# Peptides against a protein of PDB entry 3QIS: the designs that were tried, part 218

Target 1, 334 residues: chain A of PDB entry 3QIS
Amino acid sequence: PSLELSRREFVFENVKFRQLQKEKFQISNNGQVPCHFSFIPKLNDSQYCKPWLRAEPFEGYLEPNETVDISLDVYVSKDSVTILNSGEDKIEDILVLHLDRGKDYFLTISGNYLPSCFGTSLEALCRMKRPIREVPVTKLIDLEEDSFLEKEKSLLQMVPLDEGASERPLQVPKEIWLLVDHLFKYACHQEDLFQTPGMQEELQQIIDCLDTSIPETIPGSNHSVAEALLIFLEALPEPVICYELYQRCLDSAYDPRICRQVISQLPRCHRNVFRYLMAFLRELLKFSEYNSVNANMIATLFTSLLLRPPPNLMARQTPSDRQRAIQFLLGFLL

## One batch from the design tools (peptide; made by RFdiffusion4, then SolubleMPNN)

Design b2_p22_1_s4 (from b2_p22_1, 12 letters changed)
Fold by OpenDDE base, seed 1:
Structure b2_p22_1_s4 (fold): chain B 334 residues (1-334), chain A 22 residues (1-22)
Amino acid sequence: as target 1 above (334 residues)
Amino acid sequence: DPFLKEFSEQLRKEIEEIRKEL
């Protein structure tokens, strides 16, 4: 069997968080026998591609002189955004298109990723006074490393040494402030807030706006701004409630005093973000007659975002653990 | 919430200072 490929090199320029890019190519059976093709893992890989890449179809049969279009889809989700922001991973891959009883065909994937404030740590964003697209990638790495060290110092209750007034981190990320302050000003009376989905185009505009500027006003509907906040919280490499405190939050869920003590042990930025979000959500609940927002809905929605189980416990999360996590947040909404 | 308003206004000032430097 033999295949002809219309293209073997693919360049994905300016790849962004949650922006799907597609490149198509054709495979033709120029042989005289039917053939089966499949994308196969390289010798040491578990999958045929990186998590941000997909081929469709990834396998198939071709009759003699048949042609199929294959789509190479590049999509940076929350699962890939952090490692791409840090430059630990890159928009580079090699796909192996295997022909049964035939030869392998190599496809080269290349491109560039544009960093996002989405998927960046709260600590790094508190230090980041400029839009992320104005920050050199090398400095993003340094900011993430320094932010990790600051987090550890904050957890240890080490008093920050007298860092010069110019280098003081923000109390919360500017991106969170922009989103929450917009919602507080314009969305408190918005019917079905956090229930109605945003528009995908508006979400992309909001992300691009936060990555490239410090806007006076966030573009898009209140629903899109609300969903952008959810996406932001979901994309955090570490949730607003640090993984280290997850079990203690569950254990304290029915004791409001212990819950407050657990939150007091969060890193400064995480604690500030948590308090700010809870204060905002309590304000939304005062407008429940207008926005249809209730404490149970908000607690259920935000629990999955703010109080994520550590990766090692994800597979073991019981319905009881979920209920405790919801109860923990309810103690800050009521 | 008085805390929300005060906290947001502090952050607004800090961000407006940053915006002037950009």
Scores: peptide ipSAE 0.617, ipTM 0.961, DockQ to the pose 0.842
Fold by OpenDDE base, seed 3:
Structure b2_p22_1_s4 (fold): chain B 334 residues (1-334), chain A 22 residues (1-22)
Amino acid sequence: as target 1 above (334 residues)
Amino acid sequence: DPFLKEFSEQLRKEIEEIRKEL
């Protein structure tokens, strides 16, 4: 069997978080026999492509002289955004189109990724005074490395770091302040806040706005700004409550004094973001008659974002663990 | 919350200083 491919090289320029890009090509069976095609993993790979790439269809049958269009879809989710922001991964891949009892056909995927404040650590964002798109990639790497070291030192309760000549970090990321201050000013009376979905186009405008500027006002509806905050919290590489404290939060869930002690052990930026979010959410709850927001809804929604299980425990989360996690957060909302 | 207002206002000032440097 043999295939003809209309194209073998694909370039995805300016790939962004949550923006779908598509490239199409055609495969034709120029042989005299039916053939089965499939995308197959390379020798050392578990998957035929990187997590941000997919082929559609990824397999199929072609009769003699049959032709099929294949779509290559590039989509950076929360699962790929962090490794692309750090430059650990890139918009580069090689796809192997296998023909049963035939040849392998190699497709080259290339392109560039545009970094996002979504999927960037709280520590790095607290050091990042400029919009992420204005920060050189080399400096982003340095900020992430420094952020990791500072988090580790903060967790170890090591001696107060010499307040050496490094620019003083923000108490919270500017992006979090922009989102929360907007919601506090404009959304406290918004009916169905955090219950009504935002508009996908507005969400994209908000993300692009936060990545490229420090706006005076966030564009879009209150629902889109609220959903952008949820997406931001979900995309964090390390949740607002660090993985190291997850079990202690569950164990303390019914003791409000111990809960406050656990939160006091968070890294400074994480602790500040947590306190800021809880203060904001308590303020929203005062307007429950207008916004239809209640403590149980907010606790249930934000618990999955702020207090997620470590990757090694994700598959082991019990209904009891989820209830303890909700109870932990309720102790800060009431 | 007086804490929320004071904390947010401090952050606003820090961010406005950054905006002047951009």
Scores: peptide ipSAE 0.619, ipTM 0.962, DockQ to the pose 0.808
Fold by OpenDDE base, seed 4:
Parts: structure tokens; sequence; C-alpha cells
Structure b2_p22_1_s4 (fold): chain B 334 residues (1-334), chain A 22 residues (1-22)
């Protein structure tokens, strides 16, 4: 069996978080026998491609003289955004198209990724005084390293050194302030806030706006701005409540005093973001007659975002653990 | 919440200072 491929080199320029890009090519059976094709892992890989790439179809049969279109889809989710922001991973891959009882065909994938404030740590964003697209990638790495050291100092209750006023971290990321202050100003009376989905085009505009500017006003509907806040919180590499405190939050869920003590042990930026979000959500709940938002809905929604189980416990989360996590947040909303 | 208003207003001032330097 043999295949003809219309193209073998693919370039994905300006890949962004949550922006799907597609390239297509054709494979043709120029042989005299039916053939089965599949994308196969390279010798040391568990998957045929990186997590941000897929082929559709990834396998199939071709009759003699049959042609099929294959889509190569590049999509950076929350699962790939952090490693692409840091430059640990890149928009580069090699796909192996295997022909059963035939030869391998190699496809080259290349391109560039544009960093996002989505999937960047709260610590790094607190240090980031410019939009992320204006920050050199080398400086992003330095900001992540410095942010790790400050997280450790904050956990140790070490007093920050008198850093010059210009180098002082923000109390919360500017991106979080922009989203929450917008919602606080314009969305408190929005019917079905956090229940109605945003528009995908508006979400992309909001992400691009936060990555490239410090806007006076966030573009899009209140629903899109609200969903952008949820996406931001979901994409955090470390959740607002750090993984190290997850179990203690569950254990304290029915003691409001212990809950407050657990939150006091968060890194400064995480603690500030948590307090700011809870204060916003408590304010939003005062307008429940207008926005149809209630404490149980908000606690259920934000629990999955703010209080994520550590990766090692993800598969073990019980309904009781979920209820405790919800109860923990309810103690800050009521 | 008095905290929300005061905290947000402080953050606004800090962000407006950043905007002047861009």
Amino acid sequence: as target 1 above (334 residues)
Amino acid sequence: DPFLKEFSEQLRKEIEEIRKEL
C-alpha cells in the first residue's frame, strides 16, 4: 500500500489561548489495494501528538483511488496554556502517519504561540505592570522565578523587603481587577449572570484585550465578561485556594472560624484575590432579585474553580468532598 | 461591602498609575 499526501508541512502562526486554528490536507490511496492509515506515537511518546494538537480523522480506511481530507486542529486549552506561556512547550511537533503494512509518512508542525494572562500564575501577574504581550518572554521567565520566591516568603510570613514603589507587586492581578470591577459596576443587575453563556467571539475579544492592553472598559456583554472571569480562574496553574490547603478547607468546612484561619495561610496574592472575589460575590448576592443569583448556585459554580482538588486526588473526589468544598465557600458568601 | 469599594478604589489608583507609564 502507498499514500500520496497533498502537504507535509504545516505552520500555525500566532496561536492564542482558546483560539482554534485548522489546517487541512488530503491523503490519497494511489495503490491497488485498500489500506488502513493511523497517526502513531513516536518511539518515546505516549500520544501521536502534543495535547494542543489533534488530527481528524486520526485513523481510517482508504479504498484504491479514494481520497480523504484530514484536519489538523491546534487548540490551546487550560491544560496546555501554562507550559506554552512559559515557553517550556512550543508550537512544534512531528506527526507520524502510519500505513498498515506500508511506510510511515512524517508531517512537520511549526508555528508560534502568543502568551496569555490566562494560565499565568497570580504571583507573576501581580508583578506584571504591563500587558503580557508587551512583556519579553525572557522577562516572563524571570517574573515566574521571582513570583515563586515571593510565594515562599509569603507562606513563611516573611515581611517583604522595602522594594521600591515601582517594583512592588499589585495586591491582585490587574486582569482580575478589570474583570471584577467591570462586573461590579455593570453586571450586578444582569439577569442570569454566571448562568447564561458568553459569546465565543466576545470571549476571544476579552482575552485579547486583557493580553494586549489595560482597557478602560472591557468589551462584550456582561455574560461574556462573567464567563471570562470563570475561564481565568479555571486556567490558573495554581487555583486561588492553593492545592496545599485543599484538604484543610474540606476538614474545616463546617467551622467558620477555622475556615478563616485556613484562608489566612494563603500566599498574599491568593488571599487578596480570594477576599476580593468573596466580597464581590457577597455584593452580587444582594441583587439576587435582579440577577437571579443565589448563594448555593455561586458556591457550587465557584467551588470547582477556586477549590480544585490536587492532581493526585482528582480521581478520588467524593460527593461528600464536593459538598464540604461547597460548604466551605458558603461560609464566605453568607 | 465597605472593603470591596475601598479595596477596588485603591487598585484603581494603582492601575491608573501604571496606565500613565505605558
Scores: peptide ipSAE 0.623, ipTM 0.962, DockQ to the pose 0.814; fails the geometry check
Fold by OpenDDE base, seed 5:
Structure b2_p22_1_s4 (fold): chain B 334 residues (1-334), chain A 22 residues (1-22)
Amino acid sequence: as target 1 above (334 residues)
Amino acid sequence: DPFLKEFSEQLRKEIEEIRKEL
């Protein structure tokens, strides 16, 4: 069996978080026998491609002289955004298109990624005074390393950063302030806030706006700005409540005094973000007659974002653990 | 919430200073 491929080299320019890019090519059976094709892992890989890449169809059969279109889809989700922001991973891959009883065909994937404030740590973002697209990639790596060291120091000693005014971290990321201050000003009376989805085009505009500027006003509907806040919180490499405190939050869920003590042990930036978000959400709940937002809905929604189980426990989360996590947040909303 | 208003206003000032340096 043999295949003819219309193209073997693919370039994905300016790949962005949550922006789907597609490249298509054709495969043709130029042989005299039916053939089965599949994408296969390389010798040391568990998957045929990196997490941000997909081929569709992944496998199939071709009769003699049959042609099929294959789509190569590049999509950076929350699962790939952090490693691409740091430059640990890149928009480069090699796909192996295997033909049963035939040859392997290699496809070269290349391109460039544009960093996002989405999927960047709270500590790095607190240090990042400029929009992320204005920060050199080398400096992003340094900010993440320094962020890790700051988090550890904050956990151990709560040492006030005695850094000069120019080097002093923000109390919270500017991106979180921009989102929350916008929602506080314009969305407190918005019907179905956090219940109605945003528009995908507006979400992309909001992400691009936060990555490239410090806007006076965020573009898009209140629903899109609200969803952008949810996406931001979901994409954090470490949740607002650090993984190390997860179990203690569950254990304290019915004791409001212990809950406050657990939150006091968060890194400074995480603690500030948590307090700011809880104060904002309590303010939204005062307008429940207008926005249809209730404490149970908000606690349920934000629990999955703010109080995520550690990756090793994710598959073992019980309904009881979820209820305790919700109860923990309810103690800050009521 | 008084905290929300005061905290947001402090952050606004810090971010407006950053905008002037851009």
Scores: peptide ipSAE 0.616, ipTM 0.961, DockQ to the pose 0.808

Design b2_p22_2_s1 (from b2_p22_2, 10 letters changed)
Fold by OpenDDE base, seed 2:
Structure b2_p22_2_s1 (fold): chain B 334 residues (1-334), chain A 22 residues (1-22)
Amino acid sequence: as target 1 above (334 residues)
Amino acid sequence: SFLDEIRKEMKPILEAERAALK
């Protein structure tokens, strides 16, 4: 069996978080026998491609002189955004198109990724006074490493923040501040806030706006701005409540005094973001007659974002654990 | 409120950084 491929090299320029890109090519059976094709893993890989790449179809049959279109889809989700922002991964892959009882065909995937404030740590963002696209990639790596070290120092209570020559970090990330300040100004009376989905085009505009500028006004509907806040919180490499405190939050869920003590142990940036979000959400709840938002809905929605189980416990989350996590947040909303 | 405190503190910083990008 043999195949002819219309293209073997694919370049995905300016790949962005949550922006789907597609490239298509044709494969043709130029042989005299039916053939089965499949994309196969390389040696030592578990998957035929990286998590941000997909082929459709990834397998199939071709009769003699038959042609099929294959789509190569590049999509950076929350699962790939952090490693692409840091440059740990890149928009580069090699696909192996295997022909049963035939030869392998290699496809080269290349391109560039544009960093996003989505999927960047809270600590790193507190050190970024400029939009992330204005920050050199080398400095992003340094900021992430330094942020990790400051988080560890803060958790270990070892070093008072040296009031020395380093620029004072922001109290909260500018991106969170901008999203919440917009919602506070314009969305308190918005019916079905956090219940109605935003528009995908508006979400992309909001992401691009936060990555490239410090807007006076965020573009899009209140629903799109609200969903962008949820996406931001979901994409954080570490949740607003650090994984180390997850179990203590559950254990304290029915003691409001212990809950406040647990939150006081968060790193400064995480603690400020948590307090800022809770203060905003309490303000939003004053307008429940207009926005149809209630404490139980908000607690349920934000629990999955702010108080995520550690990756090793995700498969073990019980309904009781979920209820405790919701109860923990309710103690800050009421 | 803590919301008002953060809004008051951050606003002039972001206005200055926005002006420096123009």
Scores: peptide ipSAE 0.673, ipTM 0.974, DockQ to the pose 0.865
Fold by OpenDDE base, seed 1:
Structure b2_p22_2_s1 (fold): chain B 334 residues (1-334), chain A 22 residues (1-22)
Amino acid sequence: as target 1 above (334 residues)
Amino acid sequence: SFLDEIRKEMKPILEAERAALK
């Protein structure tokens, strides 16, 4: 069997977080026998492509002289955004299109990624006064390394932040501040806030706005701004409540004094973000008659975002653990 | 509130940074 491919090189320019890009090509059976094609893993790979790439269809049959269109879809989710922001991964891959009893056909994927404040650590964002697109990628790497070191120092209760020439970090990321300040000003009376989904186009505009500017007003509906906050929290590489404190939050869930002590042990940026969000959400709950928001709904929604199980424990989360996690947050909303 | 504290502290910083981008 043999195939003819209309294209073998694909370039995905200006790949952004949550923005789908598609490139298409055709494969044609120019042989005289039916053939089965499939994308196969390379040697030592478990998957035929990187997590941000998909082929559709990834397998199929072609009769003689049959042609099929294959879509190569590039989509950076929360699962790939952090490693792309740091430059640990890149928009580069090689796909192996295997023909049963035939040849392998290699496809080259290339492109560039545009960094996002989504998927960037709270520590790095607190050190980032400019929009992320205004920050050189080399400096993003340095900010992530410095952020890791500062997190570790904070957790270890080591030496006071040296009064050294480093610019004083922000109390909270500007992106979180902008989203929450918008919601506080304009969305407290918004019916079904955090219950109605935003518009995908508006979400992209909000992401692009936060990545490229310091807006006076966030674009889009209150629902889109609210969902953008949820997406931001979900995309954090380290959740607002650090993984190291997860079990202690569950263990303390019914003791409000211990809950506050656990939160006091968070790194400064994480602690400030947590307190800021809880203060906003308590304010939002005062307007429950207008926005139809209640403490149980908010606690349930934000628990999955703020208090995530460590990746190694995610498969072991019990309904009891989830209820304890919700109860932990309820103690800060009531 | 802590919300008001953070709003008051961050607002002038972000206004200055916004002005520096123009």
Scores: peptide ipSAE 0.669, ipTM 0.974, DockQ to the pose 0.864
Fold by OpenDDE base, seed 3:
Structure b2_p22_2_s1 (fold): chain B 334 residues (1-334), chain A 22 residues (1-22)
Amino acid sequence: as target 1 above (334 residues)
Amino acid sequence: SFLDEIRKEMKPILEAERAALK
């Protein structure tokens, strides 16, 4: 069996978070026998491609003289955004198109990723006074490394951060500040806030706006701005409540005094973001007659975003754990 | 409120950074 491929090299320029890109090629069976094709993992890989790449179809049968179009889809989700922002991963891959009882055909994937404030750590964003696209990639790496080290120091209750010559971090990320300040100004009376989905085009415009500028006003509807906040919180490499405190939040869920003590142990940026969000959400709840927002709905929604189980415990989350997590947040909304 | 505190502290910083980008 043999295939002819119309193209073997693919370049995906300016890949961005949540922007789908597609490249297509044709495969043709120029042989006299039916062929089964499949994309197969390389040696030491579990998958035929990186998480941000997909082939469609990834397998199939070709009769003699049959031709099939294959789409290579590049999509950076919340699951790939952090490793691409840090430069740990890149828009580079090799696909192996295998023929049953035939040859392997290699496809080269290349391109560039444009960093996003979505999927960047709260610590790094607190050190980032400029839009992320204005920050050199080398400096982004340094900011993530420094952020990790400061988080570890804060968790270990080590020596107070030397108030030395390092530029004072922001109290909260500018991106969160902008999203929440917009919602506070314009969305407190918005019916079905956080219940109505935003528009995909507006969401992309909001992401691009936050990545490239410090806007005076965020573009899009209140629903799109609200959903952008949810997407931002979901895309965080570490949730607003650090994984290390997850179990303690559940254990304290019915003691408001212990809950406040647990939150006080968060890294400064995480603690400030948590308190800022809770203060904003309590303000929204004052307008419940207008916005139809209630404490149970907000607690249920934000619990999944702010208080995620550690990756090693995700498969073990019980309904009781989820209820305790909701109760923990309710103690800050009421 | 903590909301008002953060708004008051962050606003002049972001205005300065916005001005430095122009």
Scores: peptide ipSAE 0.673, ipTM 0.974, DockQ to the pose 0.882
Fold by OpenDDE base, seed 4:
Structure b2_p22_2_s1 (fold): chain B 334 residues (1-334), chain A 22 residues (1-22)
Amino acid sequence: as target 1 above (334 residues)
Amino acid sequence: SFLDEIRKEMKPILEAERAALK
């Protein structure tokens, strides 16, 4: 069997978090026999492509003189955003299009990624007074490394944060403050807040706005601003409640005193963000007659975002663990 | 409130940074 490919080189310029890009090419069976094609993993890879890339279709049959369009879709989700922000991964891949009993055809994927405050650590964002697009990529790497070391020192209670000559970090990320202060000012009376989805176009505008500027007012509806906060919390590489404290939160879920002690052991940035969010959500609950928001709904929604099981325990989460996690958060909302 | 404490600290910092971006 033999194929002709209309294109073998693909460039994806200015790839952004949650922004789908598509490139298309054609494959044609120029042989005399039917052929089966598939994208196959390279020798050391488990997948035929990186997590931010997809081919559609990824396999199929071609009759003699048949032509099929293949879409190459680039989409940076929460699962790829952190490694792309740090420069650990890049918009580069090689796809192997295999023919059964035939030849391999290589496709080259290239491009560039634009960093986002979404998927960046809370610690790095607390050190970032400028928009992330105004920060040199080399400095983003340094900020993530320094932030990791400070998180570990804080968790281990080893060294007081040296109030040394470095610029004092923000108490909370500016992005979280901008979102929450907007919602506090404009959305406390918004019916169905956190229940009604935002508009995808508005979500993209909010993300781009937070990545490139320090807005006086966030664009979009209250629903889009609320969903942007949820997306931000979901995309964090480390949850607001660090993975190391997950089990202790579950174990303490019915003791409000122990719950507060567990939260006091969070790194300063994580602890401040947690307290800030809980203060906002308690304020929002005072307007329940207007916004139809209740403590059980909020606890259920935010528990999955703030108190995530460690990746190694995700498959083991029981219904009892979920109930304990919700109960833990309820103790801060009531 | 803790909301007011955070606002009092964040506002002047972000106003200064916004002015420096213009």
Scores: peptide ipSAE 0.612, ipTM 0.967, DockQ to the pose 0.821

